# Designs tried in a protein design run: peptides against a protein of PDB entry 7UQJ. Part 54

Target 1, 160 residues: chain A of PDB entry 7UQJ
Amino acid sequence: PELYQNFNITPPRGVLFHGPPGTGKTLMARALAASCSSDERKITFFMRKGADILSKWVGEAERQLRLLFEEAKKHQPSIIFFDEIDGLAPVRSSKQEQIHASIVSTLLALMDGMDNRGQVIVIGATNRPDAVDPALRRPGRFDREFYFPLPDVKARFKIL

## One batch from the design tools (peptide; aimed at target 1 W57, target 1 (a further copy) W57)

Design b2_p17_6_s4 (made by RFdiffusion4, then SolubleMPNN; its pose is not in this set)
Fold by OpenDDE base, seed 1:
Structure b2_p17_6_s4 (fold): chain B 160 residues (1-160), chain C 160 residues (1-160), chain D 160 residues (1-160), chain A 17 residues (1-17)
Amino acid sequence: as target 1 above (160 residues)
Amino acid sequence: as target 1 above (160 residues)
Amino acid sequence: as target 1 above (160 residues)
Amino acid sequence: EEAEEERERREREREER
């Protein structure tokens, strides 16, 4: 949040980190959360895993998402990091269970309901951007995407 | 331990982790230190910050470096991690203060004086590899370098 | 890699990377894979996700694990990285499905069947080490464990 | 494209040595 304020950049409502597993998406989200915090202004980092929201909160997932966004708003400046967001928001298909459709719809509404002046950033990490509902990737939602390349095998080789 | 034995590779005396802030250089150094330790064989992890060696030990920095390397040798297997090594070892210029030149020369001598059979690894982390004296980046010193990419500057700017 | 050579330590058959999500476990495994390879000697990096082995290969998971270990042995030196290994090998409970017990038993047998002279390392990453079957954490299996701490906010700023 | 630009940078850094 303060990084964005200090840079006079309007915070994205959502940012999608995508790339192969182990490219540092989750590490980067944490690093960004860290980099945006100062001694004077700590960023509250909320982390959820997409699959855990579905499995732990069967029938309450929508409420838990609302509470998460409310808590993030209450603890501004804050980052909401959804790890494995493809587990939360699979692509809408004719085979999509009604439960998944409800959760995705709730997340869409929560992202759309974020004030652009809010100091809440949503980061989604996925290994499969094409498995994430395209509706989440529209302007005002996860409208910014970052590819985390596999560090080149050669760049890796130098590390030792 | 045996992975490297089986590979018949001469240990780097030093490894340079470079890349923008927040790319996980220090985290990587800690995780490598962790990964090399076992219940039977703990690696001693020594961490120093380049700027702290200059500021805290004015007139004693060379001695503190010697003591650090001696302690690391005494506590083998060990890792010496220099965070922000560009603060310790700036590029040699005609304007470089005599104090900085002495510290760099001491570090060079300590790295050159390491036995290749020694179980001491030196890791330097920097955000500015070009600000590190090229003499440190020569064979037998920080002869291996690892780029920690920012998830693209576009990713950072779009995250920001 | 060379830290391990100089240390005359028997390679762990398995290494458990544990710590909170986004602490760089997967990034580290990739960096280690990379670090162990050279221009003369490339390490083959095999990556599997615990939950994907269960879901994609229902009734074939044991065979897929055997094939993975055989392929890793064929392509020595190699690293097998299991991301989210707690999804593959949950703690044995009286309520654990027979399928999960079979997969864990197969993984145990494969790890026990590794020759200590083999150039195959197994890395497991988990956010929940206590959710991983303790049998996998015994000597000759994942007998080395590495905690990936959340970088302190100050450490994050220094990493950043 | 970014992976190609980083490859080209590394090739240039190798040719300058």
Scores: peptide ipSAE 0.000, ipTM 0.245, DockQ to the pose 0.050
OpenDDE base, seeds 2, 3, 4, 5: peptide ipSAE 0.000, 0.000, 0.000, 0.000; ipTM 0.249, 0.175, 0.333, 0.336; seeds 3, 4, 5 fail the geometry check

Design b2_p17_7 (made by RFdiffusion4)
Pose (drawn by RFdiffusion4):
Structure b2_p17_7 (pose): chain A 160 residues (1-160), chain B 160 residues (1-160), chain C 160 residues (1-160), chain P 17 residues (1-17)
Amino acid sequence: as target 1 above (160 residues)
Amino acid sequence: as target 1 above (160 residues)
Amino acid sequence: as target 1 above (160 residues)
Amino acid sequence: TSPPLTSPPLTSPVSPP
C-alpha cells in the first residue's frame, strides 16, 4: 500500500468483462473466486446474478444494493461480481420504469459517490456493454474494460 | 443582507450541478462538504440520495423529505446535497408509480417554503439535466445551473 | 349577482389555469386573494395545494375535502384554489394509489353536488394539464381553461 | 365514533428489461 501511497494514486478497483458469449468471462470470474479462497488472506467474494435485487416493494431494491455494498465495507478484503450487469444496470431512459433508473442511480452513488466505498473490487460481466449506463463506464467505477474475444488460432490450440 | 434588500432580490438558495460523467460534480460537493466543516462558523452538510428517502409505506418517503428540510432549518446555516437527483426527482409522468410524482410535488412544496434568507442551500447533481422535472429547474427552486464541462487544454493542464 | 343574473349566464364550476412553468399562474391566484383582502362575506378565498390534504390516514383526506367544500358553501360567495392540482388529482390507472383515486372519486362527487346558482368557484392550476385525471375535465367540472404562455416581447418589457 | 384506519404498504410491479 506504500507503493500506491508513494504517489497520490488509488488502485483501479473496477473491471467490466465484455465480449461474445462463451469467451471466458464467468470462467475467469470463477477462477478468481477460487483463487481468493485459497491464498489464506480473506478476500470475500460476493456473487450477484443480473437483477437479483429486484423486489415488489418500493425502495427495497435500492436497500438491497446499499446492504450489499455496506457488507462489502464490513470486511475490507471483499469483491463484488455482477454477472450479466446489463440486466441490472441498463442505460437510463425516460420510457422505461423508474425502478431501473433508480437502481442505476443508486449504483452510481455507491460506486463513486460522496462516501468512499472501501477496498471493494467490482467486476461486471456483460455480453452487451452498450446496454450498460455510460456513467458507469468511467474511471472510479469500472475503470478498466477487458474485452474477451473469440479465440485466435494459438488460443484455440491452447484451449483444446 | 442589506445588499439583497437594497436591490429587491432574494439570494439563490438552489444550484443544479450538471455535466458529463467524471467532470467534477461530486468532487465539488465533497470539497464544499470539507469546507463546511473547517471554519469558525459551521455550515451543516446534509447528504442524501434516493435510497434513504424511498420507503414502502404510504406517506413515509415525503415524511423523510420533510424531516430532512426541517432538520436543515434547525441547523440553519446549511447545505442539502441531492446526488443523482434525476433518480430522486424524475419528470412527472402518469405512466409511472405515484411515489415519484409525489416526491417531486413534496420537494417542490418544501423548496417553495424554505427560510427565504439564504440559510438552506440545496445542491443537486443530475449528470443528465433533461431527466429532472422542469418545475424544479425553474428560478425559485434551483435558481442556478452550473455546467461542468469536459475540460479544455488549460483546464486539462491544470488537472494533470 | 344583481347584474349578472339578469342574463342567465352561469358562472363556471371549475376553471383551470394551465401553462409552462414560471408563467405567472400562482401570481394570478395570489392577486385574486389580495382582491379578497376586502371586507368579509364577499369572495372568501381558500388556498390549498396538491399536498397538505392527502394524509397517512384513510379518511382525513376525503373528510377534509368534504369539509373544505362545506366551509365554502357556508360562506356562500367563495372561491377554492387548488395550486398544483395534478398533485391532488392525478390520472387514475393501475399504477395509481388508492388514496389519490379516492380523492378524485370524492372531488368529482363534490363538484357534481355543487348547485346551479353558482356561488362557489373552484380554480385549479397545473403546469401539466394532461396529467390531471380526465374525469374533472368533463362537462360540469373543470371545463373553462386559461392558457398561460411564455411572454412575448412587450410582455417581457412590462415584466422587466 | 370509529377510529381512523391506516393504508397498506405500497407495491411495485417487477419487470426485468

Design b2_p17_7_s1 (made by RFdiffusion4, then SolubleMPNN; from b2_p17_7, 10 letters changed)
Fold by OpenDDE base, seed 5:
Structure b2_p17_7_s1 (fold): chain B 160 residues (1-160), chain C 160 residues (1-160), chain D 160 residues (1-160), chain A 17 residues (1-17)
Amino acid sequence: as target 1 above (160 residues)
Amino acid sequence: as target 1 above (160 residues)
Amino acid sequence: as target 1 above (160 residues)
Amino acid sequence: PRPPELYPPLEVEVKLP
């Protein structure tokens, strides 16, 4: 947080966590949510898997995304965490184009429609940032990217 | 590893990590692999998703599991991490029975066939321990279960 | 970040990660460092063990702390991670009083001397928050504390 | 029926204790 203020970096509406699987992306997103909640101000943390939004809500995925953003807006301050966002928003050139294209378009519109004054942060996590539609990685969307490296072997000896 | 030796604790053949998504199950598995690796002894960490073993290897999933266990045995000490193991080994009473039943049976046989002297640890991670076939949760298999609670909220206010 | 602005929460200068060994404290600190680095702005992550600062730099520990904070300030944005900070900053009533007291006093002064505009976050990790000098846990220092719970107790007996 | 997610999508109402 301080880091972002001191950088005069416009707080990202969207943050992409990327890195190898099991580098703590989801844990960090949760840690963020809980770290921003006080006794007086609970942060509402919404978590969805990208693949689940597609698979559990075939034909309703767009509506569910809209509802999620509306609910997040109602329960400000809030974090929306999309785990495996590459499952929700694959590169448009992938052969499963139409259903994904509409969901991506909905997510783009929802991220673009967030006013800068909203207390809603969107965090996407992926193991494959290059598999995420570049449109989501543009300014005003997931315009900040965080690499979660594998904890280095020497460092690992110190964690445990 | 060293901890296991010092406690004369028979290293678990199988450990089930369970808890809410993004509680660091995969991260802990990687951290374990890493902490057990010294410069002299690199632990080989094998990671597979349960759903990927089913979906990417339709008809070869059993063979791929066998190969994975053989490769892990060749590269001792090793950790086999199954992320989303509920996707690999659903409860046998679920309507997608035959393909899952054979894969579960293969995994059971592979875990039962590991001699206690092997430096191969199998870690399964799930968000749904009750969705995992109870046969995998028996002694000699995933007979060890770890609940990953959500990191407490009061805590998190402070990191980020 | 945005959440902190919207909450008018002064971002913490210092964060204490506490919890049992192997709960991912160091991993989370690394993930934070990595998650704050973009391609354009690498966050410099400084890691030191509390015991190492005492043991490796007998008589120079204070100087090394000052140099560490200066280097962190030069390489902004930066994270200083003190692993096992209880080794650096034991409760003043512990028998190794004088050397520890001066190091604690130096660390206190360094944390107090950080202007709110510095892009330096200090993360301390400990397995024993009660072993850390309460002076470090006061507002403007490690005024933020994170509990890393064990994966459930039945679990611990089995991983470790 | 898929067993219910034991951990429903966390609306972590981050209940601060």
Scores: peptide ipSAE 0.005, ipTM 0.364, DockQ to the pose 0.068
OpenDDE base, seeds 1, 2, 3, 4: peptide ipSAE 0.005, 0.000, 0.000, 0.005; ipTM 0.370, 0.203, 0.376, 0.336; seed 2 fails the geometry check

Design b2_p17_7_s2 (made by RFdiffusion4, then SolubleMPNN; from b2_p17_7, 10 letters changed)
Fold by OpenDDE base, seed 1:
Structure b2_p17_7_s2 (fold): chain B 160 residues (1-160), chain C 160 residues (1-160), chain D 160 residues (1-160), chain A 17 residues (1-17)
Amino acid sequence: as target 1 above (160 residues)
Amino acid sequence: as target 1 above (160 residues)
Amino acid sequence: as target 1 above (160 residues)
Amino acid sequence: APPPQLYPPLEVEVKLP
């Protein structure tokens, strides 16, 4: 609130960081958490990897997502960073539709259920924004997108 | 050769980038590739993710690794970046030993088969260096390790 | 010399890495050191923080800078990385002018005194290039500047 | 459909511009 109130910005519920792999999406998310944390106001940074949620929590992924959002809500202000969110919500490929559909539906419901008064920011990182379910990219979810360009390689060449 | 010959440096066969997730290991690997490439000397950057090699290439992972190393050898000077290499060569946990053992053995053989005269650098990135098979961390393989510390969060707050 | 002679590049005495906090400036400096080091030729990486030089070495900062440059010269090839160099050489704000002026003058003299034949590279990192004394940004000192773009900073500001 | 191209393609020829 205060950080965003001072900027007259409605705090985004979700921000999608997209761009080439290794453009510093995760580094930026950590950097944002660090820069917004002061001595008086520590931001809790939660990181989960989309593929880990599917592979490690097979059958309990929904419960683990709920617990993550509850923990983030308890430790406000907080950032939930989903690294490789395209691994969590791959566009419905015909073979694994049901399990992914349930996890996506849970994530959608959790993002929709976040009161705008909460100090919980969700950051999704992907190298494939088009591989993320379009339902996650709607207003009130990952409604802000942030492109991470490749570092301008020319800029390095001026140094070496 | 030339880049390293000019330094009287034996090109490392492999470098292990390790450190917490989102410390910019991948960004660094790209940035190293970019910094070592010039207008006259383009470095070809190959990126593979360890988990993708296991999951997408089940049964063909060995062939795909061979093809990757052959392609890297054709496009010298080149960098092969294995993101999440701990996903490719998890320490032999007793349960999935055979498939992982075969992929690890192939990667070991490919790294051992790289002539020191080749302009192929292999960079592995992991968040868990202890989860990488110790055989990969031996001389002539990932014999150099590079720790990526978390950006000192306190240092950032003094700057903003 | 050899590094840069092979590229027909005059070895920069100093490179200024500038850009927003956590864009990987420190990470890049470390990775450059690691990539240039081999089994035969280890590059010694010295890291100092500008604020630490001022705060920890009050009254001896000049001597400590001299010792650092002498040690780097003994351990060639070497990289001296000044993290937060704007903390070492803040633009002459009226309040702490004399102590900073003396430290800046010492750093200038040390950079000017580096023989182009030495394999000592100085990397300064800052988030505020305009807060660095312009005398440090002149030819023969930090004469090469490298901007670390935030992933589209405009999109970050829309999020924060 | 081909798996959506990992931005940029897995083979980033780091073409220095």
Scores: peptide ipSAE 0.012, ipTM 0.369, DockQ to the pose 0.058
OpenDDE base, seeds 2, 3, 4, 5: peptide ipSAE 0.006, 0.005, 0.005, 0.000; ipTM 0.368, 0.354, 0.330, 0.379; seeds 2, 5 fail the geometry check

Design b2_p17_7_s3 (made by RFdiffusion4, then SolubleMPNN; from b2_p17_7, 10 letters changed)
Fold by OpenDDE base, seed 2:
Structure b2_p17_7_s3 (fold): chain B 160 residues (1-160), chain C 160 residues (1-160), chain D 160 residues (1-160), chain A 17 residues (1-17)
Amino acid sequence: as target 1 above (160 residues)
Amino acid sequence: as target 1 above (160 residues)
Amino acid sequence: as target 1 above (160 residues)
Amino acid sequence: PAPPELYPPLEVEVKLP
């Protein structure tokens, strides 16, 4: 939140961290939360696994997402980190369209309902960005994408 | 392997990485593998999730563990990284004692059967070290423990 | 760069990240680069390994350093990250004094030649800060030091 | 329904000086 406010950049509503397993996506999200926290202004960091929201809360995933966003809003400035977001909002596969469609729609509505002034940032982490519903990757949602290469391949990151 | 050889430390047969989710346990394991790899001496890095070994290989988890250790031995120097090892070897909870006991016993036997000269290191990562069977935490197994605290506690960077 | 400008802190010419292998030094350097980048102001991140500059460019290490700093200056705001900087600027050991002395002198001259207004930050990462030439750790060079404990030791970094 | 294991909000106290 504050890092973006200080730069007069509209805090991206969502950031997608993608890259191979163990590239430090979760660590980076935490480091960003840390870097934006001050003694005067603590950032609250919320972490959820996408698969855990689906598996532990069968039929309540929408409610859990709403509660998470409400709690993040109450504790602003805050970061919501979805680990394994591909497990929460997979690309529509024909067989489970209804359950996935409702969760994706709820997440979309929650991200769209965040006021641009909201001190809530959503970070999604995935090992497979192509497995995340493209609707989440649109402007005003996960509109910023960060690739996390393997440490060994990190030497070539021209972050242009 | 070589990092420990260069320090004249007997390569620990097993290292337990423990700490909150997203503290970089997996990243550290990869970075250690990378740091020990040279162009002349590549370390093979094997990663498995504990929960995946149980859920994907119902009834074959022991065989999969044996195959993993054999493959790691063939590709030495190598690192076996178990992510979420608490899912592979949970503390004996009453409801599933038999299945867990056999997998734990197999993992114990595989770790005990590694010759001290073996260029195979086993790294277990858990968010809950107390949820890992204490039998795995004994000398000659996961005898070195590394606690991965939140990066958030690091960001007390007094940038003076 | 801009993070330091917005805080009215003279951008440190150099920051030393030190700590055990895989503590996320490289990851943190990337996180800092990403955190300082905006849509309006992209920070260019240059990564080099110290050992690679010496081993791959025997006799050209000085030229490669000059080229790197020139390119970083062209693409400002930029971060130069030296991974394994102890491999680039080891403490003067008697046997290899001449080659190391010339590379260290070149790096010193390049860091000293950066205008204080230059939007170029140099980050050196080492596993052994005591293996880095003390001349690099002086004010106007790597004058800020960040200890990256093992994630295991990260909980204990109450940086008071 | 098991209460959501609210992983306690990791209050990241980062003292930025």
Scores: peptide ipSAE 0.000, ipTM 0.341, DockQ to the pose 0.054
OpenDDE base, seeds 1, 3, 4, 5: peptide ipSAE 0.008, 0.000, 0.000, 0.000; ipTM 0.371, 0.365, 0.215, 0.366; seeds 1, 4, 5 fail the geometry check

Design b2_p17_7_s4 (made by RFdiffusion4, then SolubleMPNN; from b2_p17_7, 9 letters changed)
Fold by OpenDDE base, seed 1:
Structure b2_p17_7_s4 (fold): chain B 160 residues (1-160), chain C 160 residues (1-160), chain D 160 residues (1-160), chain A 17 residues (1-17)
Amino acid sequence: as target 1 above (160 residues)
Amino acid sequence: as target 1 above (160 residues)
Amino acid sequence: as target 1 above (160 residues)
Amino acid sequence: SSPPQLYPPLEVEVKLP
């Protein structure tokens, strides 16, 4: 929040971290949360895994998403990190369309309902940005995307 | 492989990376693979996710594990990285015992069947080491455990 | 050490991990230590923070560095990890020249005094390689440098 | 439903073992 205010940047509602597995997307999200937290302003970091939302909360996933956003709103400034967000909103594969459509619609509504004045940042991490519903990647949602390249394996190769 | 041979160290058959989510376990595994690869000796890095093995390969998970280990053996020196291995071998919760027991038994047999002379290292990553079947954490399997602490948030704040 | 011997590489006396904050430099150093440790040969991992050496050990920093290197030599194979080494050896900014010059001279002497047969690896981590005294970056000291790329730094900057 | 584990701002003193 203050970081974005100082840069005169409208805080993105959502940021998509994409790149190969193990590029440090989650580590970066935690680092950003940590770096934005000061002694005076602790940022609350919420982490959910997309696949866990689908598998653990079958039938209640929508309610759990609402509760997560409400809790994040209560604990502002906050970061909601969705690890493997492609597991939460897989592109409509023909077989599980209805349940995924409802969860996606709920996440869309929650992201759309975030007032820009809120100090809630949503970070989605995926290895497959093209497997994320394009509706989530629109302005006012995950409107900023950040590619996490593999650490240049050659850079490490010069190490040994 | 050569690292361990030079140290007169029996290469561990398996290493368990455990620690909070987003501590860079996967990044580290990739980085270790990259660091151990030289221009002359590329280490082949195989990555599988525990939950993907269970969900995508229902009924064939055992065959897919066998194929993975055979491929890793063909492409020595190699690292097999199981991300979220607690998803592959959850501690025998009374409800899904049979399917998990079969997959765990297969993984155990594959790890036990690795000749110590093989240049195959297995790395399991988990956020919940206590959720991994204790049979996997025995000598000759995941016999080495490495805790990935959360990066000291204060250390990161002084860095930015 | 033996890793480098197998690769016909002269074991570097020192390795400089450089790259932006939270790129996993410390994590990598720990994981390298962990991966090189076996049941038979535990690598002792020493961690010091450059700023802590200056701030906590004002007037005794040189003695503490000597003790650290002696202890690392006693517990071979060992890794000495200097986190934020730019805090230990800031490029001679005109204001604190004498105290820093003495500490830098001590660290140089300790690195120069390491017999290549010793199983002591020194890893320095910095976000500012140009803030590290060039004398430390010479052959026989931190002669290998490893860039830890941020996951697309532009991505991070657009987030912050 | 376990409350969302609010990871407290992890002042994790990482006591390395």
Scores: peptide ipSAE 0.000, ipTM 0.337, DockQ to the pose 0.043
OpenDDE base, seeds 2, 3, 4, 5: peptide ipSAE 0.006, 0.000, 0.000, 0.000; ipTM 0.331, 0.357, 0.205, 0.351; seeds 2, 4, 5 fail the geometry check

Design b2_p17_8 (made by RFdiffusion4; failed a check: the pose's geometry)
Pose (drawn by RFdiffusion4):
Structure b2_p17_8 (pose): chain A 160 residues (1-160), chain B 160 residues (1-160), chain C 160 residues (1-160), chain P 17 residues (1-17)
Amino acid sequence: as target 1 above (160 residues)
Amino acid sequence: as target 1 above (160 residues)
Amino acid sequence: as target 1 above (160 residues)
Amino acid sequence: AFEEAMEEAFEEAMEEA
């Protein structure tokens, strides 16, 4: 931590895995979760699949998001993996419903809002990165974007 | 206050921050929230978003907005910041649920019934200005619209 | 009435002010209410909004609307003004609440219950006319309309 | 679904009243 406090830098805490299907995005997230439970320092892994938070009550989806990010604040070494994040956080449009743009606006305020979110890494895997809201693809929330391509020759050899 | 009575004008009590992502809107709101809590006279900063307003009960979301504006009038030198205000106050539509048009109507009524002395300032950042209701963007509600652009060279030099 | 009842031209049951925002619709009703700054029993003016009638309870909104109309009949020559009538009478659909739908179902029955010797006029204002319920725009209801456009050059010169 | 949820919340508020 003193190396990041030596400068006035904050570590990048957001990655967006994107690429074709079957290229290793969920596998890499699974390997990172298995490695986080065997290094004996507790890095808590929060697994979220698509729009797991959608509810028929008004304001319960934004409440579940606020609770997920808060429970992430309770245990500082915590990670949030959003599998298929293009179904949870689509591009905000006026044509579609307000529960979607309201979830996207809550996610924007919880990732880089007025309050600091803590040591919470946020990972999102998507096959459609241009169905993710563009305000979610900037530094401070999903700083990095790992493109997982279809493997080349040497990589196919290694996989096989 | 005599300058605002000599000319027969009312000081603007509403600002709408708007601009591309990562251009300084939450940063300015955070710097103003730190400047509200330092000096010999105190300004009270009220931070809100769509999650701690929207409720599942009939008449509870507009009651939370009224409690916010009454509590800000009580602590009279005050700032109210609504982040991602297009999620809180979208363009009113009959093809949406009634809770969003009812929030926009309650917000219009509470802004038209403020202190009328420049005591409660209301600041909102929408990242997208079109998504907010045009009735809120007229002078009398959100008087000023600060466009936070992508920085040019001298601005990028100063930021770096 | 000694003059205008000679010719059998009936006064309107519902007159709708509609136009873009900031075009002076609330000013016209405020100026007609200052033309009610005159002596009593003539042109009693009621200033209501699309809010402050609708409540948490199930009957106070319709009971209060029936009482407002009964006080309007009590003072014979009277005007009821509903500012932001899309807040009181939105479009009934299957994303609509039950309390607003019953407010529309009582306002329609009260406007059809108004007698032919027209001594209560209901003026209503909106900035979005095709967001008020279609039933109040039928004959015998809000049928005469006043469009309030943005000002032209001479009108802007007079305003300045 | 929204109307039903608002009606259920409204009926519970009348029972508490």

